# Peptides against a protein of PDB entry 6MBK: the designs that were tried, part 56

Target 1, 240 residues: chain A of PDB entry 6MBK
Amino acid sequence: GFEMVNFKEEGFGLRATRDIKAEELFLWVPRKLLMTVESAKNSVLGPLYSQDRILQAMGNIALAFHLLCERASPNSFWQPYIQTLPSEYDTPLYFEEDEVRYLQSTQAIHDVFSQYKNTARQYAYFYKVIQTHPHANKLPLKDSFTYEDYRWAVSSVMTRQNQIPTEDGSRVTLALIPLWDMCNHTNGLITTGYNLEDDRCECVALQDFRAGEQIYIFYGTRSNAEFVIHSGFFFDNNSH

## One batch from the design tools (peptide)

Design b1_p24_2_s2 (made by RFdiffusion4, then SolubleMPNN; from b1_p24_2, 7 letters changed)
Fold by OpenDDE base, seed 3:
Structure b1_p24_2_s2 (fold): chain B 240 residues (1-240), chain A 24 residues (1-24)
Amino acid sequence: as target 1 above (240 residues)
Amino acid sequence: VEFESLGPARVIPLISDVKALLAK
């Protein structure tokens, strides 16, 4: 019912291949296809995860390392998804000098500096862990873990991480949702939810879409400052 | 060692709640 297309203005997005009616379930992603903290624990990263308190305490960093390990694995199930991810992001970690200067006129500058500092500290910590911890020896990134790798991974998670329920619905966990996160943004209402009975993420159409039209979804409301810091873009119809 | 989180995650609600809101 849809296809990936490179649009002139928005870049890659999803286009309808047939008419889709409002509120129609047009896209779903089963849990087994998601990259989650649980899948990280069950991967080659599992042994290290079980021994490192930071990975255990910070699920988003666990996702970042899961993403790096799978990217470095040619036979990874998630290779098709990973190949669709941007190689670079517009997050503050990638800002040029002129972009940083622009932010100096805003209150966001201190948050940017904090992000720089935290990311550097995290990299330094995990570089040492990867070099010294016994359970890191089997990681595909053992001999290839650069700051650029880490910057990319945390930026990927920062811009794409989702909170979803656990299998039994008793708790929440973090997940990257392949295919679904290729949709571009529009103003509207949330039309994505998790179906615990079928154990899948479901997206229903915000409006009618005709065959050939781009499919937009609403990810949530943020200020432009929040989008810059955490999503790396300005939204035209968003608040400042 | 203590680190700041990588920002907030998008909250995916239950699909039943989504459908209920869209029906209003």
Scores: peptide ipSAE 0.585, ipTM 0.910, DockQ to the pose 0.890
Fold by OpenDDE base, seed 5:
Structure b1_p24_2_s2 (fold): chain B 240 residues (1-240), chain A 24 residues (1-24)
Amino acid sequence: as target 1 above (240 residues)
Amino acid sequence: VEFESLGPARVIPLISDVKALLAK
């Protein structure tokens, strides 16, 4: 019912291959296809995860390292997904001098600097962990863990991380949702939910889409500052 | 060492709740 397309101005997105009606379930992603904290624990990262308190406490960082490990693994199941991820982001970690200068006039500048500092500290910490921890020896990124790698991974997580229920629905966990997160954003209502019975993320159409039209979804509302910091773009229709 | 979070995650609700809201 849809295909991945590279749109010139918007980058990768999904295009309808048939007519899709509003509220029609057109996209679902089973849990087994998600990149989650649990899949990170079950991966080559698992042994290190089990011994590092920061990875255990910060699921989003665990996802970042999961991305890095899978990216460095040619036979990773998630290679097709990872290859669709941007190589660079519009997050503050990628801001050029002019963009930072522009933000100096805003209240967001303190958050940007904080993010820079925190990211650098995190990198320094994990660089040491990867170099010294015995369980890091099996990681495919051991000999190639740069700040650029970390910046990319955390930016990927910042822009794409989702909170979903655990399998039993008793708790929440963090997940990246392949294919689904390729949908570009538009104004509207949330049309994505988790189906615990079928153990999958489900997306229903926000509106009617004709064959050949790009499929948009609504990811939710955030302040412009939050979009800049965590999503990497301004959204004009957001209330300041 | 305590690190700040990478920001908020999107909350994916239950699909039943989504459908209920879309039906109003």
Scores: peptide ipSAE 0.611, ipTM 0.918, DockQ to the pose 0.869
Fold by OpenDDE base, seed 4:
Structure b1_p24_2_s2 (fold): chain B 240 residues (1-240), chain A 24 residues (1-24)
Amino acid sequence: as target 1 above (240 residues)
Amino acid sequence: VEFESLGPARVIPLISDVKALLAK
């Protein structure tokens, strides 16, 4: 009932191919299609993950490396998803000098500078790990791990990471949700949930959509500052 | 070595809870 479309102003999004009614289940993504901390552990990254305390402690960084490894793998299951991801982001890590200068007048500047510092430190750490750790030799990114790679990966995770339940529902884990995260954001109510019985993420329509209309969802309440820092944009209609 | 988080993840609730809220 939908198709992927590259919108000029918004990038990739989903467009309805038929009329979709409010609260209709129009999109679902089984766990097996998700990029999760668990799938990272079960991938070529697994051996390194098992021996690196930072990857173990920070699931979002694990996802970032998982994303990089899969991007560097021509036969990766997630290639179709990865190809839909932006090559660049509007996150602070991509800000131009003028944008940073503008933010100097805001409280967000402290978080921006912190993010720059943290990302640089993380890259330096993992560059060393990739160069020296035996299990890193198996990684497809072994000979190609640049700051630009890392910046892209962490920005991808920062803007798209989700907390979902584990398969048994006893704990939570982190996941990127392919296809679903192509929906652009609008103000409204959360209409996405995890179905443990069918082991899938389910999205029901926020409103009626007619054939040909872009499908929007509400990803959650965030301040504009949080959108800038973690989502890469200002939301004009942010009532919070 | 300690690193700060990349930021908060979106919390995906259970679909049953979502449906319950939407039904109100």
Scores: peptide ipSAE 0.566, ipTM 0.906, DockQ to the pose 0.907
Fold by OpenDDE base, seed 1:
Order: sequence, then C-alpha cells, then structure tokens
Structure b1_p24_2_s2 (fold): chain B 240 residues (1-240), chain A 24 residues (1-24)
Amino acid sequence: as target 1 above (240 residues)
Amino acid sequence: VEFESLGPARVIPLISDVKALLAK
C-alpha cells in the first residue's frame, strides 16, 4: 500500500499506492527486521560487546557500532536499509559555524556543545578500544574508524532510535525500525506501537491518504529546538 | 492485543559519567 519515494523538498519518504483510511494498519515491521541491541549482540560485535562495559551499559552506542559494522559488511541483511539512510544529517554534530551562531540565541546551544564534547570523548575512547582490544580484530572497523564514521552512526541512532518491548514484554530494548522511520513528520497523535502477540511494530494511518499522497506520521511532541537536536529538522507548525 | 507506543530518541550521555556510574 506504499512505496519509497524521493520527494523534492523533503527527501526520501513514503507514498501511498492506494487509498488509506485513517486508523488503518498500513505498515508493520516484524522484530526480525529490526536492528536491535539483541541483533548487535548476535553479530560480529558480540564478542567485544561482552567485554566492554560501556557497550553493555549504553544500548544506543551498541546500535551505533552495529550500524557501522553492518555498513562495512557487503552481505549484511540491512544493506538495503542502510543505503536509504542519509550520508549526513542536519543535526548539531554537522553544524557549520553559522548554524551554531544561530542557535546561540536559544537554550539549545548548551545541548549542542554537550553533544560535541560527549561525541568527541566517546570516539576517543572507542578508537583506543578498537585499536587495542583483541575482540576488535574481527571487526570490519579495525582499519577504518574515523570520527566521521562515528558521528554518522551516532547521528543515525540519535534521530532514529526507539524503545520497544523485549519479546516477552518484561523489559525494553532499543531498536532502529527500517522503512517505518522513512515517514516524514507532521502534527498529530502517536499512531505507532509494538504488537507483542504478532511480535511486530505497527503503524496506523494518522489521517486519510489518497493514492499518490505522501504518508506522514507523528513522532512525538517536541520543541523546534528539540527537533533539531534529536530529529535533524525544524517543524514550522509545531505548537510547542 | 498489547499495543505499546515507541519511546522517543535520547541524547547519548557523557561517557565519563557512565564510567563513573559503572565504577560504583
């Protein structure tokens, strides 16, 4: 009922191929298609994950490294998804001087500088780990781990990470949700959730969409500054 | 049928703060 399209003004998004009614379940993604902390642990990253307490404590960083490892793997199951991701982002880690100056008049500037500092420190730490840890030798990152690689992966996770329930529903885990996260954002209500019975992420239509129209969803209530930091865009019609 | 909303993206905390917490 939908297809991936490169829209002139908004970049990649989803377009309806048929009429979709409000509240209709039009999109679902089974757990097996998600990039999760669990899939990271079960990948080539697993041995290092088991030995590094930072990776164990910070699932978002585990996802970032998982993303990098899979990107470097030609036969990765997630190559089609990774290829749809931007090569760069409009997030603070990619801001030029003028963009930073623009934010100096806002409260967001403190968060921006914090991200810069934190990301740099994280990169320095993991650069050393990759160069010296025995379990890092098997990673495709061994000879190719630049700051640009890391900021891309971190930015991808920052803008796209989700908390979903574990298979038994007893805990939460972090996940990237392919295809679903291609939907562009609009005002509205949350229409995405996880179905434990069918073990899949489900999205119902926010409104009626006609065949040929772009499908929008609501990712959550945030200020424009928060959207810049966490989603990499401004939302003009944001009421907060 | 259990239907749970997905959580928002989070800012990555300072690695030094994480290390400090793990050391306790």
Scores: peptide ipSAE 0.447, ipTM 0.762, DockQ to the pose 0.064

Design b1_p24_2_s3 (made by RFdiffusion4, then SolubleMPNN; from b1_p24_2, 7 letters changed)
Fold by OpenDDE base, seed 4:
Structure b1_p24_2_s3 (fold): chain B 240 residues (1-240), chain A 24 residues (1-24)
Amino acid sequence: as target 1 above (240 residues)
Amino acid sequence: EEFESLGPARLIPLISEVKAQLAK
């Protein structure tokens, strides 16, 4: 009941192809289609993951490398999803000098500088790992791992990462949710949840949508500063 | 030493909780 469309101002989003009623289940994504820490462990990255304490400790970085490995894999199942991701982001890692100077007058400046420092340090660390670790030899990014690659991957994860239940619901894991995260955001209520019985993410409509209308969802409440730092955008009608 | 987090991840609740909230 929806299609991906490139909207003039908002970029890619989802458009209803039929009338959708409020609270109607219009979108679901089975676990097998998600990019998760588990899928990273089960991928070509798995052997390195099992040997690197940072990848193990930081699932979000594991997802970033999972993205990079799959992007570099022509036959990756997630190629259609990866190709829909932005090539650049509005996150601080992509800020120009003037934008950083502007932020010096805000409370966000500390987080911006922290991101720069941390990302640079992470890249330096993993560059060495990729070049020297035996289990990195089979990674498709072995001979092509630039700062720009890493910046893109961590920005992708930063803006799109989710916590979802494990299959048995006993704990939480990290996931990127293809197709679903193509929805642009609006104010409202959370309408996305995980269905453990059917093992899928489910999204119900926030409101009625007519055929031809863009489908918006509410991703959660954040301050504009948090949006800039972690989501790369400002939201004009933000309650924070 | 560990690196600082990339930031918070969105918590996707159980769909039953979502539906219960929407029903209020």
Scores: peptide ipSAE 0.613, ipTM 0.923, DockQ to the pose 0.876
Fold by OpenDDE base, seed 5:
Structure b1_p24_2_s3 (fold): chain B 240 residues (1-240), chain A 24 residues (1-24)
Amino acid sequence: as target 1 above (240 residues)
Amino acid sequence: EEFESLGPARLIPLISEVKAQLAK
């Protein structure tokens, strides 16, 4: 009932191919299609994950490395999804010199610098890990792990990470939700939930959509990175 | 060594809760 479309100003989004009624289940993503901490553990990253305390402690970084490994894997199941991700983001890690200069006059600069420093430290740590750890040798990113790669991956996670129930519903885990996160954002109510019975993420329509209309959803609260952009700054590169 | 979090993740509620909210 929908198709992926590259919209001029909004990038990739979903367009209805038929009339969709409000509250109609139009999109669902089974767990097996999600990029999760669990799928990271079960991937080529698994052996390293099992021996690195930071990856184990920080599921979001595990997702970032999962993205990088899958991106570097031509036969990755998630290639179609990864190809739809922005190559760059509006997160502070991508701020241009002029944007940073502007922020120097505000208290927000401290948060930006903190993020820069933190990200740089993470990169430095993992650069060493990738270069020295035995289980890193088989990673597809072994010879191609730049700060730009890491910046992209963590920015992807920061803007797209979700908490979903585990299989048994006893706790939550982190997940990227392919296809679903292609929907562009609009104001409204949360219309996405996890269906444990069918073990899938389900999205119902926020409103009626006619065939040919872009499908928007409400993502709710923004990540810190997105919040900084939307709430604190008015740059031309702002999106969503 | 500890690193700062990459920020909050969106909580995806149960679909039953979503439907209940929309029914109001």
Scores: peptide ipSAE 0.615, ipTM 0.922, DockQ to the pose 0.675
Fold by OpenDDE base, seed 1:
Structure b1_p24_2_s3 (fold): chain B 240 residues (1-240), chain A 24 residues (1-24)
Amino acid sequence: as target 1 above (240 residues)
Amino acid sequence: EEFESLGPARLIPLISEVKAQLAK
């Protein structure tokens, strides 16, 4: 009922191939297709994950390294998804000098500098871990782990990470949702949920879409990074 | 049972702060 299309101004998105009615279930993604903390633990990253307290404590960083490892793996199941991800992002980590100067007079500047500093320190920490930890030897990052790699990975996770229930529904875990996250954003109501019975993410249509129209969804309250991307500012009281 | 899959996107904390918290 949809296809991936490179739109003129919005980049990659999903286009309806048939008429879709409002509230119709048009897209679902089984758990096995998701990139999750669990899939990271079960990957080549698993041994290192089991011994690094930071990776264990910060699932978003685990996802970032999972992305990097899979990107460096030619036969990765997620290669088709990874290839659809932007090579660069409009997040603060990618701001040019002029963009930073523009923000110097705004409340956003403190968060931008903090993000720069934090990301650099995280990179330095994990660079050392990758170079010295025995369980890092088999990682495809051993000889090629740059700041640019890390910046890309954390930006990908920051802009695309989701909370989904574990298989038993007792807890939540972090996940990237391939195909689904290709939908561009519009104002409206959240129409995506996780179906535990069928063990899949499900998205229903926000509105009617005719064949040939781009499909938009609402991703909910924007993070500070998303506010910078779309509005050029941060909210001081934004917990997201 | 269905759950919302769209959780908050948070800034990654400072690594030193995370290490300090884990040391407690």
Scores: peptide ipSAE 0.338, ipTM 0.782, DockQ to the pose 0.052; fails the geometry check
Fold by OpenDDE base, seed 2:
Structure b1_p24_2_s3 (fold): chain B 240 residues (1-240), chain A 24 residues (1-24)
Amino acid sequence: as target 1 above (240 residues)
Amino acid sequence: EEFESLGPARLIPLISEVKAQLAK
């Protein structure tokens, strides 16, 4: 009922191939297709994860390294998804000097500086880990781990990470949701939920879409500052 | 050593909750 399309000005998105009615279930992604902390633990990253307290404590960083490992793996199941991800982001880690100066007039500047410092410290830490830890020897990124790699990975996670229930529904875990996160954002209501019975993420249509129209979803309400910092864009009709 | 979070993750609610909200 939909296809991936490169739209003018908006980049990649999803286009309806048929008429879709409001509240119709048009998109679902089974757990097995998600990139999760669990899939990271079950990957080549698993041995290092089991030995590094930071990876264990910070699932989002685990996802970032999972992305890097899979990107560096030619035969990765997630290559088609990874190739659809932006090569650069509008997050503060990619801001030019003038953009940072502009933000100095806002409270967001403190978060920007914090993000710069935090990311740099994380990179320095994990660079050493990758170079010295025995369980890092088999990682695809062993001989190539740059700040640019890390910046990209964490920015990908910052802009796309989700909390979903564990298989038993008792806890939440972090996940990237392929295909679904290709939908561009619009104002509205949350129309995505997890179906524990079928163990899949389900998205219902926010409105009627005709064949040929781009499909938009609502990713949540945030301030423009929060969107810039964590989602990488402004939204004019954002009520916050 | 502690690092700051990479920011908030979007909470994906249960689909039943989503449907209930849309029904209002």
Scores: peptide ipSAE 0.621, ipTM 0.924, DockQ to the pose 0.908

Design b1_p24_2_s4 (made by RFdiffusion4, then SolubleMPNN; from b1_p24_2, 7 letters changed)
Fold by OpenDDE base, seed 4:
Structure b1_p24_2_s4 (fold): chain B 240 residues (1-240), chain A 24 residues (1-24)
Amino acid sequence: as target 1 above (240 residues)
Amino acid sequence: VEFESLGPARVIPLISEVKELLAK
């Protein structure tokens, strides 16, 4: 009941192909289609993951490397999803000098500097790991791991990472949710949840949508500062 | 070596919780 469309101001989003009623289940993504820490562990990254404490401790970084490995794999199941991801982001890691100078007058500047520092340190660490660790030899990014690659991957994860339950519901894990995360934002209520019985993410419509209308969802409440730092955008009608 | 988090993840609740909230 929807299709991906490139909208002029908002970029890619989802458009209804039929009338969708409020609270109607219009979109679901089975676990097997998600990029998760578990899928990272089960991928070519798995052996390195099992040996690197940082990857184990930081699931979001594991997702970033999972994303990079799959991007570098022509036959990856997630190629269609990865190709829909932005090539660049509006996150602080992509800010120009003038943008950083502007932020110097805001409370966000400390987070920006921290993000720069942390990302640089992470890259330096993993560059060494990729170059020296035996289990990194089989990674498709072995001979092509630049700061730009890492910046892109962590920005992708930063803007799109979700916490979902494990299959048995006993714990939580991190996931990128293909197709679903193509929805653009609006104010409202959370209408996405995980269905453990069917083992899938489910999104119900926030409101009625007519055929041809863009489908918006509410990803959660954040301040504009948090959006800039973690999502890379300002939301004009933000309640915070 | 320790690194700071990339930021918070969006918490996806159980769909049953979502439906319960929407029903109010």
Scores: peptide ipSAE 0.589, ipTM 0.915, DockQ to the pose 0.894
Fold by OpenDDE base, seed 5:
Structure b1_p24_2_s4 (fold): chain B 240 residues (1-240), chain A 24 residues (1-24)
Amino acid sequence: as target 1 above (240 residues)
Amino acid sequence: VEFESLGPARVIPLISEVKELLAK
């Protein structure tokens, strides 16, 4: 009922191929298609994950490395998804001087600098890990792990990470949700939830969409500062 | 070594909760 389309100003999005009614389940993504901390553990990253306390403690960084490993793997199941991800982001890690200057007049600048420093420290740490850890030798990124790679991966996770329930619903884990996160954002209500019975993420239509219309969803509300820091944009109708 | 989080993740609720809210 939808197709991926490259929209001029918004990049990749989803377009309805038929009329979709409000609250209609138009999109679902089974757990097996998600990039999760668990899939990271079960990947080539698994052995390193099992021996690195930071990867274990920070699931979002584990996802970032999962992305990097899968991106560097030609036969990765997630290649089609990864190819849809932006090559660059509007997050602070990609800010140009003018954007930083603008933020200097706001309290957000402190968070930006903190993010820069934190990301650099993380990279330095993992650079050493990748160079020295025995289980890093088999990683496809062993000989290709740059700061640019890392900032891309963490920015991808930062902008796209989701908290979903575990299979049994007893805990939560982190996930990237392919296909679903291609939907561009609009103001509205949350229409995405996890179906534990069918073990899939489900998205119902926020409104009626006609064939040929772009499908928008609401990803939630954040402060403008949080959007800048984590999403790279100001939300026009953000009352928070 | 401790690092700051990459920020909050989006919380995906249960679909039943979503449907309940949309039904209001």
Scores: peptide ipSAE 0.588, ipTM 0.915, DockQ to the pose 0.895
Fold by OpenDDE base, seed 1:
Structure b1_p24_2_s4 (fold): chain B 240 residues (1-240), chain A 24 residues (1-24)
Amino acid sequence: as target 1 above (240 residues)
Amino acid sequence: VEFESLGPARVIPLISEVKELLAK
């Protein structure tokens, strides 16, 4: 019912191949296709994860390293997904001087500076870990781990991470949701949820879409500043 | 059928647990 398309101004998104009615379940992604903290723990990153307190405490960073390891693995199951990700992002970590100057007059500037500082410190920490920790020897990052790599990974996770229930529904975990996160954002209501019975993420249509139209979803209520910081989006007419 | 909202996406903590852990 949909296809990936490169749109003129918005970049990659999903386009309807048939008419989709509002509230129709048009997209679902089984848990086995998700990149999660659990899949990170079960990957080549697992041994290091089990011994690093920061990876254990911060699932989003674990996802970032999982993403980097899988990107460096030619036979990774997630290669098709990873190849759809942007090579860079319109987020603060990629801001040029003029963009930073623009934000100096906003409340977002403090968050921007914090991201710069903290991301650099995180990179420095993990660079040392990768170079010295015994369980890092098998990682494809051992001989090639740059700030640009880390910046890309954390930006990917920052813009795309989701909180979903664990398989038994007793706790929550973090996940990247392939294909689903290709949808561009619009104002509206959240229409995505997790179905524990079928163990899948489900997305219902926010509105009617005709064949050939781009499919938009709502990722949450944010200010324009929060959209820039979190997702790289900026809406002139943000109603939230 | 249980349908649980995913809610809004999360952000990597800016001044949070990372600062505390790196300060140790």
Scores: peptide ipSAE 0.442, ipTM 0.766, DockQ to the pose 0.064; fails the geometry check
Fold by OpenDDE base, seed 2:
Structure b1_p24_2_s4 (fold): chain B 240 residues (1-240), chain A 24 residues (1-24)
Amino acid sequence: as target 1 above (240 residues)
Amino acid sequence: VEFESLGPARVIPLISEVKELLAK
């Protein structure tokens, strides 16, 4: 019912191949296709994860490293997904000096500085871990772990991370949702939910879409400052 | 060593909750 398309102004998105009615279930992604903290633990990163307290405490960083390891793995199942990710982001970690100066007039500047400092500290820590920890020896990124790599990975996670239930529904975990996160954002209501019975993420149509139209979804309400910091864009029609 | 979070994750509710909200 849809296809991935590179739109002229918006980049990659999803286009309807048939008419889709409002509230129709048009897209679902099984858990096995998600990049999760659990899949990270079950990957080549698993041994290091089991011994690093920071990775254990910060699932989002675990996802970032999972993303880096899979990117560095030619035979990774997620290569098709990873190749669709932006090479750069509009997050503060990519801001030029003029953009930072512009933000000095806003409250967001404190969060930007915090993000810079935090990311730099994280990189320094994990660089040492990767170089010295025995369980890091088999990581694909062992000989190539740059700040640019880390910046990209954490920015990917910041802009695309989702909180979903565990398989038993008793807890929550973090996930990247391939294909689904290719939908571009519009104002509206949340139309994505997790189906525990079928163990999949389900998306229903926000509105009617005709064949050939781009499919938009609503990723949530945030302030423009929060979008800049965590999603990398402003939204003019954002009421928050 | 303590690090700040990378930011909030999008909370994906249960599909049943979504359907309930859309029905209103």
Scores: peptide ipSAE 0.586, ipTM 0.913, DockQ to the pose 0.908

